# Ledger of designs, part 52: peptides against a protein of PDB entry 3ZN8

Target 1, 125 residues: chain A of PDB entry 3ZN8
Amino acid sequence: LEEYDKIQKKMEDVMEGKGKLTLRDVYAQIIALRKMGPLSKVLQHIPGLGIMLPTPSEDQLKIGEEKIRRWLAALNSMTYKELENPNIIDKSRMRRIAEGSGLEVEEVRELLEWYNNMNRLLKMV

## One batch from the design tools (peptide; made by RFdiffusion4, then SolubleMPNN)

Design b2_p17_3_s3 (from b2_p17_3, 10 letters changed)
Fold by OpenDDE base, seed 5:
Structure b2_p17_3_s3 (fold): chain B 125 residues (1-125), chain A 17 residues (1-17)
Amino acid sequence: as target 1 above (125 residues)
Amino acid sequence: KKRTALLQLIYEFLRSE
């Protein structure tokens, strides 16, 4: 709960142009959410989400759960500097992270691209 | 837990996969 509130405040700051969301923040949020249980239980704790978004099928939940697991593995293989400043992750760092996490380089690239897109969206709100 | 933009974005990404 403490970690959750900290990340919420940071998100608000980003939306107001007072900071940036890092992969460290993303990592902390995912860990905090995982304490609530599997993805299905997490989604049940988000007020209003069921009104705005369709309920995923069981297969979609399984795919999502596996995606979360893989991304956590990638995040666990990053250095503190990389988590704070993902923009420093070059081809060499990306390959190291992939090897350390047992993922393909393309999966690590996908995580980084998602992060960049998320930051862009938050700044537009 | 209160609704958050981060959680919504994560959900939307996971749903698209």
Scores: peptide ipSAE 0.140, ipTM 0.656, DockQ to the pose 0.359
Fold by OpenDDE base, seed 1:
Structure b2_p17_3_s3 (fold): chain B 125 residues (1-125), chain A 17 residues (1-17)
Amino acid sequence: as target 1 above (125 residues)
Amino acid sequence: KKRTALLQLIYEFLRSE
């Protein structure tokens, strides 16, 4: 709970332009959210989500859960320096991460693209 | 209203699916 609050504060600071979200922050946030239970339960705790997004099907939730597991595997295969500064992840590092996590390189690329999009979006909120 | 950081995280995650 304390860790969750700390991460939320950091994300708020990023939204205010006082820093950037790192993959370490993402990792910690995912772990904190996972303590709430399955993705379905997490989504139920988010106010207004039902208004902004259609209710996901059971199959979509299963796909989402699998994706979370895969992303956690990728994050667990990153070095501390990569987690703190994802911009250093070149093609060689990406391949290593993919091999270490049992993922395709494209899946690692997808995570990094998502991260970059998140940082851009948070600054616009 | 501004979206919460958590809402944005989930929104972008689901959008990528």
Scores: peptide ipSAE 0.138, ipTM 0.665, DockQ to the pose 0.363
Fold by OpenDDE base, seed 3:
Structure b2_p17_3_s3 (fold): chain B 125 residues (1-125), chain A 17 residues (1-17)
Amino acid sequence: as target 1 above (125 residues)
Amino acid sequence: KKRTALLQLIYEFLRSE
């Protein structure tokens, strides 16, 4: 839970216009999640989730868990520079990451798109 | 009550599926 608090604070800082969320932050969050167990168990530890968010189905949790595993593989195949500055990831880097992680290039692109969208969202709030 | 940033992240992650 301490790691979650760190990520929460980081996200709050970004929302306040202080710094940016990096893929290193994303990596840290995923690792924290995995230490708590399956996604279903993680969600159970979040107070107020049931009243703030719709309860995901078991199938949605399974899909989410698999996606997390895939994203971890991609993140583990990135360099430190890429994790800190994902914007440097061009087509060549995406292909390398995909090949190194056993993923499709489209899956790596999806991760990066999600990351970019998340940063935009946080800045809008 | 406003969602926390962490909850929002989780929501957006799950919503993308």
Scores: peptide ipSAE 0.132, ipTM 0.652, DockQ to the pose 0.326
Fold by OpenDDE base, seed 2:
Structure b2_p17_3_s3 (fold): chain B 125 residues (1-125), chain A 17 residues (1-17)
Amino acid sequence: as target 1 above (125 residues)
Amino acid sequence: KKRTALLQLIYEFLRSE
């Protein structure tokens, strides 16, 4: 709960043009969310989400859970410097992370792309 | 209203699916 509140405040700061969201912050937030239970339970606790998004099927939830697991594996294989400054992650680093996590390089790239998109969105909101 | 960290994270996660 404490980690969740810290990350929420940091995200609010980023939305106001202050600070930077890092992959370390993302990692902490994912861990905090996982304490709420499976993805299905997490989604049920988000007010208004059911109005904005259709209810995911059981198969979609399974895919989502697997994706979260795989992203956590990638994050666990990153160095502290990479987590704090993801822009240093080049092709060589991506290959190392993929090998260390048992993932394809494309999956590591997908995580980084998601992170970059999130940072862009936070600055626009 | 500012989006909560949870909402924003989930939104971007689902968007990538």
Scores: peptide ipSAE 0.133, ipTM 0.661, DockQ to the pose 0.376

Design b2_p17_3_s4 (from b2_p17_3, 10 letters changed)
Fold by OpenDDE base, seed 1:
Structure b2_p17_3_s4 (fold): chain B 125 residues (1-125), chain A 17 residues (1-17)
Amino acid sequence: as target 1 above (125 residues)
Amino acid sequence: SKRSALLQLIYEFLRSE
């Protein structure tokens, strides 16, 4: 709970322009969420989700769970410097991360794109 | 808010597929 609260506070600070979301923050958030259990259980703890998003099917949950696993693998293959400053991740680093995580380069690119989108989104709120 | 941040995370995560 303490770890989770810390990450949430960080996200709030970013939304208020008091910081920058990093992949380290993302990583910490994901592992904190994973401590709550599988994706299905995590989603149950999100008030209002059923109003904002359709309820995922069992198959969709499995796909989502696998995606989380893959992203964690990618994050685990990053250096601290890369996690703290994702903008330094060039093609060479991306290839290394992909190879180290057993993922396709495109999957790593997808994660980075998601991160960039998330960071922009948080600044809009 | 904490709730909003979490919702945004989940929303964007799911949309990335």
Scores: peptide ipSAE 0.135, ipTM 0.670, DockQ to the pose 0.378
Fold by OpenDDE base, seed 2:
Structure b2_p17_3_s4 (fold): chain B 125 residues (1-125), chain A 17 residues (1-17)
Amino acid sequence: as target 1 above (125 residues)
Amino acid sequence: SKRSALLQLIYEFLRSE
């Protein structure tokens, strides 16, 4: 819960144009969320989710859980410098991360794209 | 009020699928 609160505050700061969200923050948030249980249980803790999104099927939950596992593997294979400054991750670094995590390069690219989209979203909200 | 970190993270995660 402590890590969750720290990341919550940081995200609020980013939404106000103060600082930036890093992959280190993402990693900490995922770890904090894992303490809440599997993805299905995490979703149950989100008020109003049933209004904005359809309830995912069991298969969709499995896919989502696997994706989280894969992203954690990728994050665990990054250097501290990369986690703090994801913009330095070039094709060579992506390949290294993919090899170290047992993922395809495209999966690492997907994580980075998600991160970039998240930052854009937070800045406009 | 601002959206929670959890909401933002999950929203963007699910949107990417």
Scores: peptide ipSAE 0.131, ipTM 0.665, DockQ to the pose 0.376
Fold by OpenDDE base, seed 3:
Structure b2_p17_3_s4 (fold): chain B 125 residues (1-125), chain A 17 residues (1-17)
Amino acid sequence: as target 1 above (125 residues)
Amino acid sequence: SKRSALLQLIYEFLRSE
């Protein structure tokens, strides 16, 4: 709960144009979510999910869980400096992270792209 | 909203290319 509250605060700050979401924040959020149990259980705690989003199928949930695990592996392979400032992650760093996490470079790129998109999204919401 | 942002995060997180 504590980590979740921190990430929520960070998200709020970003939404207000204060600071930016970091991958450390993302990591903390994922860990907080994992403490709540599987993704299906997490989603059940979100009011109005069925109204705001299409309800994911069981297969989609499994895919989501796997994606979470993969992203955690990537995050665990990043340095503190990279987590705090993902913008420094160049092609060389991406390759290292991919190798260290057992992922394809494209998967690491996808994570970073998602991160950047989220920052943009939060500023628009 | 915060709720909407969280939902969007989850949605994007689950999205597969």
Scores: peptide ipSAE 0.137, ipTM 0.671, DockQ to the pose 0.385; fails the geometry check
Fold by OpenDDE base, seed 5:
Structure b2_p17_3_s4 (fold): chain B 125 residues (1-125), chain A 17 residues (1-17)
Amino acid sequence: as target 1 above (125 residues)
Amino acid sequence: SKRSALLQLIYEFLRSE
């Protein structure tokens, strides 16, 4: 719950232009959500989601769980500096992270692109 | 809520896979 509150404050700061969401924040949030159980249970705790988004199929949930697992592996392979400032991750760092996490370089790139898009969207809200 | 917004964005990404 404490970690949850920290993430909430960080998100508010980003939306107000007072801060930046980092991969450390993302990592903490994923861990906090995983304590609620599988992705299916996590989704049940999101108010209004059932109205806004369709309920995923069992296959979609499995794909989602695997994606979360893979992203956690990537995040666990990053340094503190990289988590705090993902913009420093160049091709060499990306390859190292991929090798350390057992992922393809393209999967690491996908995570970083998602992160960049997330930050951009939060600033628009 | 801010929590809902973040979770929605994560969900949208996962759904697109």
Scores: peptide ipSAE 0.131, ipTM 0.666, DockQ to the pose 0.425

Design b2_p17_4_s1 (from b2_p17_4, 9 letters changed)
Fold by OpenDDE base, seed 3:
Formats: structure tokens, sequence, C-alpha cells
Structure b2_p17_4_s1 (fold): chain B 125 residues (1-125), chain A 17 residues (1-17)
């Protein structure tokens, strides 16, 4: 819970434009969410999500859980420097991460693209 | 609630992929 609260506070600081989201923060957030149980249970803890977002099907939840597992594998294959500064991840690093995680390079690229998009959104808020 | 919004966006992005 304390680690979750630190991550949430850092996310709040980033949302306020006072901080920078890193992949370490993403990793820690995913771990915190997984401690709550399956993605279905996580969604149940967000009041009003079912009003703002379409209720995901059981198949969509399974896909989301598999995506989380794959991203965790990628994150576990990153160095501390890469987690703190994902912008240093070049094609060589991305290939190493993919090979180390048993993922396709495209899946690692997708994670990095998601991270970049998330950081852009957080800076616009 | 910024935490809720972040989590909603995070989950929306995970599910949209």
Amino acid sequence: as target 1 above (125 residues)
Amino acid sequence: DEDKRFLEEFLQYLLAL
C-alpha cells in the first residue's frame, strides 16, 4: 500500500506537470494493480468507470491481462537507466529487451510508444 | 479525481491495444 501511495502521488505530480512519468513508475503501478487481483477486480474498485468506459468483455479482460504480463516481462528485462530514462532505448536496446523478455521487438516498441503518448497526455493536463 | 482519471486512461490504453 505504501508503494502504491508513493506511485499515485508521483502520478498526481506528473498530472500537475510537476514530475515526469518513468517506466519505473509504470512498473510499480502495474505491480500495485496486480496486488488487487485480476483486471476485473481492479475495474470494480473504480467507481463510475462503467459509466465513462464501456464494460469490457471477459475476452477483453483476458487480452488486457496478457498485455500486462508481456509488458512486465519487457520491464523486467530493462536496466535501471532504461526504466528511469526510456528515451535512451535505441534499436539495439529494444532488440535486447525483446530477446530477454521473449517478446517481439514490435511489442517492446508498442510499450515505448504507449509510454511516450502517456507522457504527452500528462503534460497537456 | 486525478488518480481515477489516470487509472481510467491507463486501463483504456491497455484495453485499446
Scores: peptide ipSAE 0.150, ipTM 0.666, DockQ to the pose 0.090
Fold by OpenDDE base, seed 1:
Structure b2_p17_4_s1 (fold): chain B 125 residues (1-125), chain A 17 residues (1-17)
Amino acid sequence: as target 1 above (125 residues)
Amino acid sequence: DEDKRFLEEFLQYLLAL
């Protein structure tokens, strides 16, 4: 519950324009969510999620867990400057991050695209 | 609650990948 409340408060602060969502914020939130247990437990702690989203299958949960693991590896391979300002991540930086995390460059690109989509969504609020 | 919807969407994006 405490981890959830911290995440919620940080998201509220970003949505209220008190800050910009950075990859550092994403990283901190993912770590906090992981402390609640596996993705299945995290989803159970979110009221109304089961109403708004279809309940994921066990296989979908496993895929989601693996994706989170891969994203954490990528985030752990980023510099502080990259986490704070992901827009500086060029092709050379993406390659370095991919190599350091054991991921394909496309997987790092996917994380960055996701982040960009989240920022677009936040701007629509 | 807009904040709640944002969290749900955040998780939906994580799961949709």
Scores: peptide ipSAE 0.152, ipTM 0.664, DockQ to the pose 0.090
Fold by OpenDDE base, seed 5:
Structure b2_p17_4_s1 (fold): chain B 125 residues (1-125), chain A 17 residues (1-17)
Amino acid sequence: as target 1 above (125 residues)
Amino acid sequence: DEDKRFLEEFLQYLLAL
């Protein structure tokens, strides 16, 4: 319960522009989502999402589940220092993470690019 | 629920990929 409350508070601070999103925060959020079940069940618990997003096909849900699984594998292969400060992830670290997770280097790069884009958007709020 | 709003935004970002 205490770990959950710390994560939630940090997420609130990030959403309010008072904090910095890390890959640790991303990891914690993905784990929280996974506790609700498959992506299809998670979407059913979000009333506003069905209005803003088209209902995904079964194939789109499978693609989304596979992407979540792959990103979790990458995150599980990162060190604590990398999760807290993803900017230290150079080409050598990225290759190690890819090898440890069974992913292509390009898939790890995609996750990092997504994270960087998210942080840019949050700084504009 | 503040947790739900954050989850909604986070999911929107994951699905926008």
Scores: peptide ipSAE 0.148, ipTM 0.651, DockQ to the pose 0.085
Fold by OpenDDE base, seed 2:
Structure b2_p17_4_s1 (fold): chain B 125 residues (1-125), chain A 17 residues (1-17)
Amino acid sequence: as target 1 above (125 residues)
Amino acid sequence: DEDKRFLEEFLQYLLAL
């Protein structure tokens, strides 16, 4: 819970435009959420989320859990420099990360695209 | 409230994949 609160506060600073979201921040947040248990339990602990988001089916939760597991494998295969500045990840680095994590290159590309989209949205707020 | 919204959006993006 204490690690979660520290990450939450850092996410506040990013949302206020006082910080930059990195893949290290994403990694730390995913690890903190995983300590709370499966995605289904995490969603149950967030009052109001079920009002804003349709309650995912059990199959959607399983898909989401598998996606988180795959993204953690990719993040664990990144260097510190790549986690702090994901923009340095070229095709060669992306292939190395995919090979090191046992993932397809497209799955690593999808993670990077998601990060870039989220970081753009955070700058617009 | 803002933190919950960020976490909600983060989780929504993870689930939308």
Scores: peptide ipSAE 0.154, ipTM 0.665, DockQ to the pose 0.089

Design b2_p17_4_s2 (from b2_p17_4, 13 letters changed)
Fold by OpenDDE base, seed 5:
Structure b2_p17_4_s2 (fold): chain B 125 residues (1-125), chain A 17 residues (1-17)
Amino acid sequence: as target 1 above (125 residues)
Amino acid sequence: DLDREFLERFQQLLLSL
């Protein structure tokens, strides 16, 4: 509960333009969501999402859970400096992260692209 | 496709806070 409240406050600060979303924040959020149960259960607890999102098939949920596990492996292979400042992740760092996580470099790139897109969207709010 | 769905869900989560 205390970890969840810290993450929520950080998200509020980012939405208010008082902070920046980092990969540390993303990591913490993914861990919090996993503690709440499978992605299906998490989505049921988000107000308004049950009305706007089609109920994913069981196979889509399994694929989503595997993607989250792979991204967690990548995040666990990053340094604290990289988690706080993902923009420092060059090709050499990306390769190291991929090797350390057992992922392809392209999968690490995909995570970073996703993060960059999220930060762009948050700046427009 | 999964990245887009995760992005949309994460964005909706952020907007719901």
Scores: peptide ipSAE 0.107, ipTM 0.670, DockQ to the pose 0.405
Fold by OpenDDE base, seed 2:
Structure b2_p17_4_s2 (fold): chain B 125 residues (1-125), chain A 17 residues (1-17)
Amino acid sequence: as target 1 above (125 residues)
Amino acid sequence: DLDREFLERFQQLLLSL
């Protein structure tokens, strides 16, 4: 019972957000985008925008979908503390996440690098 | 809606551990 209450409180703390982009926010956005379908199909239905954007090849879409699926596997293998504060993820945590998700450590590193770059860009705007 | 789905997936993950 006490462990269950600690889990619920951690879930609530994650849901409130800290006014900064977290890996929780990244997870929620990926799920939202997947529900909308391929962004390319959505953009193709907007008159005038579909003509200016290079339509990714079907192969490029498949590669992108596979990469997103791998990132979701990594995110699902993270703790609540790691999702909310990704800066605590050291080499030991990265290895655990990789092992838990069936990914290479480099794939987990790529996700974290992408997140760090996004946070840097958001602070500049 | 997204927040709820995220919570539900987290609950499912925790139950699978």
Scores: peptide ipSAE 0.055, ipTM 0.586, DockQ to the pose 0.032; fails the geometry check
Fold by OpenDDE base, seed 1:
Structure b2_p17_4_s2 (fold): chain B 125 residues (1-125), chain A 17 residues (1-17)
Amino acid sequence: as target 1 above (125 residues)
Amino acid sequence: DLDREFLERFQQLLLSL
């Protein structure tokens, strides 16, 4: 609960333009959400989400959970400097992260693109 | 696209916080 409140406050600060979402923040959020249980349980605890989004199939939840596991492997292979400033991740760093995590370079690129899209969305709010 | 669904759900999560 305390970790959840810290994450909420940090997300509020980012949404208010008082902070920047980093990959360290993403990592902390994923870990906190995983402590609550499977992604299905996490989504069930979000008020209004069940009303606006179709309930994912069990197969979609499994695929989403696998994606989260793969992204955690990538995040665990990043340096502190990369987690705080993902924009420093060049092709050489992406290759190292991919090799260290057992992922394809494209999967690391996908995580970074997702992060960049999230930051763009947060700036529009 | 599973990545889009994950992004949309995570965005909704962030917006609901």
Scores: peptide ipSAE 0.099, ipTM 0.669, DockQ to the pose 0.402; fails the geometry check
Fold by OpenDDE base, seed 4:
Structure b2_p17_4_s2 (fold): chain B 125 residues (1-125), chain A 17 residues (1-17)
Amino acid sequence: as target 1 above (125 residues)
Amino acid sequence: DLDREFLERFQQLLLSL
């Protein structure tokens, strides 16, 4: 609960333009969610999600859980500097992260693209 | 397609947390 409140406050600060979302923040949030249990249980506890999104099928939840696991592997293969400033991740760093995590370079690229898109959206609010 | 739906849902989840 305390970890959740910290993540909320950080997200509010980012939404207010008082901060920047980093991959460290993403990592912390994923870990906090994982402590609540499987993604299926976590989604049931998120207020308003059922209003914004259709209830995911069991198969969609499994796919989501696997994607989170892969992203955690990538994040665990990043340096502290890369987590704090993902913009420094060049092709060489991306390849190293992929090799260290057992992922394809394209999967690491997808994570970074998602992060960049997220930051763009947060700046528009 | 499934990856996109997941990413969109995870995005909304992160924003709704």
Scores: peptide ipSAE 0.103, ipTM 0.669, DockQ to the pose 0.462; fails the geometry check

Design b2_p17_4_s3 (from b2_p17_4, 12 letters changed)
Fold by OpenDDE base, seed 5:
Structure b2_p17_4_s3 (fold): chain B 125 residues (1-125), chain A 17 residues (1-17)
Amino acid sequence: as target 1 above (125 residues)
Amino acid sequence: SEDKRFLQRFQELLLSL
């Protein structure tokens, strides 16, 4: 419950009252962040982040960078229609995305579950 | 800037994954 509350608050802050998050939005923002360089460099260029987040270890940054890279691969393997409406992603689509991204189906499922949880939390606000 | 604030919050979200 505490984790969900934290996620909800973060989503509210990110969405600035838009009330709807798509995977297209997620994709676009990841790309924008990636243009700033590796996660370690991105964190250095974001004012106030060092105040709000504990200083991650180098290993934690590497883990985060890898997760972002993997999710980006999945997102890059989705169609526009899937990015806008992830709820249409069935088992067949999920397998295709996994194959295209070099991920396990379970990792794609995890991304979708995360997205669904985020949207559920936003609707409760 | 609003953009930097948005990116910061989004990054915080990503780190919480």
Scores: peptide ipSAE 0.131, ipTM 0.637, DockQ to the pose 0.082
Fold by OpenDDE base, seed 1:
Structure b2_p17_4_s3 (fold): chain B 125 residues (1-125), chain A 17 residues (1-17)
Amino acid sequence: as target 1 above (125 residues)
Amino acid sequence: SEDKRFLQRFQELLLSL
C-alpha cells in the first residue's frame, strides 16, 4: 500500500508538471510495483481496472512478467545519464544496452518507444 | 476528477506492457 501511494504521488507530480517522467522514474515505479507481488496481485490493487480492461489470462500475465523482467534488465544496463535523459540513447547506446542486458536491439527500442509514447500522453493532459 | 482517471489509465498502461 505504501509503495502504491508513492507511485501515485510521483505520477501526480508528473501530471501536474512538477517534473518530467524519466526512465529512472519508470524503473523506480516498476520496482515498487514488483514489491507488491506478482503482476496479477498488482493489478488487483488498481481501482477500476476490471471495468476498463479485460482480466488478463494467466498466460498473458506470465508474458507481462517476462517482459517486465526484460525491461528491468535493459534499465539496469543504462547509465544514470541515459535514465535521466533517454533522448541521448542513440543506435550505439541501444546496441550497448542490448548486449549488456542480453536483449535484442529491437526489445530496447520497444522500451524506448513505449517511454516516448507515455511522455506524449502525459503532455496531452 | 478527469486527472485521477487519466492517472489510473496511465498506471494500467504501465502494467499492460
Scores: peptide ipSAE 0.121, ipTM 0.634, DockQ to the pose 0.085; fails the geometry check
Fold by OpenDDE base, seed 2:
Structure b2_p17_4_s3 (fold): chain B 125 residues (1-125), chain A 17 residues (1-17)
Amino acid sequence: as target 1 above (125 residues)
Amino acid sequence: SEDKRFLQRFQELLLSL
């Protein structure tokens, strides 16, 4: 709970343009959310989510949980420097991360694209 | 607050992977 609150506060600072979202922050947030239980339970604890998102099917929840697990494997295979500054991740680093995590290079690229899109959105708010 | 709504959206986006 304390770790979750620290991550939430840091996310608030990033949202106010006072900070930068890193992959370390993403990792910490994923871990905090997973400690709350299965994805289905996490979704139930987010006020208003049930209004904005269609209730995912059980199969969709399983797919989402598997994707999060795969992304965690990728994040666990990154160096501290890569987690703090993901823009240094070139093709060679992506390949190493993929090999270390047992993922395809395209799956690592997808994570990085998601992160880049998220950072762009945060700067626009 | 607007900040809480955005954090919620971030969590939603994370969960909508």
Scores: peptide ipSAE 0.124, ipTM 0.634, DockQ to the pose 0.084; fails the geometry check
Fold by OpenDDE base, seed 3:
Structure b2_p17_4_s3 (fold): chain B 125 residues (1-125), chain A 17 residues (1-17)
Amino acid sequence: as target 1 above (125 residues)
Amino acid sequence: SEDKRFLQRFQELLLSL
């Protein structure tokens, strides 16, 4: 719970423009969420989310959980420097990460694209 | 389409947490 609260505060600070979201922050968030249980359980812990968002189907949750597991494999294959500064990840680094994680390079690229999109959204807030 | 929906939900999740 304390770890979760720290990560939440960090995310709030980033959303307020007081910080930068890194892949280390993403990693920490995913780990914290996984400690809470399946995504279905995580969603139940978010007040008001069930009102604002349609309840995902069980199949969608399973797909999501698998995607998160793959992203964790990629993140676990990154160096600390890459996690803190994902912009240094070039094609050579992406290939290494993919090989180390057992993923396709395209899956690593997708993670990085998602991260970049998140940062763009956070800058708009 | 499923991946896109997942990513959207995950984004919303991260923003809501």
Scores: peptide ipSAE 0.107, ipTM 0.648, DockQ to the pose 0.399

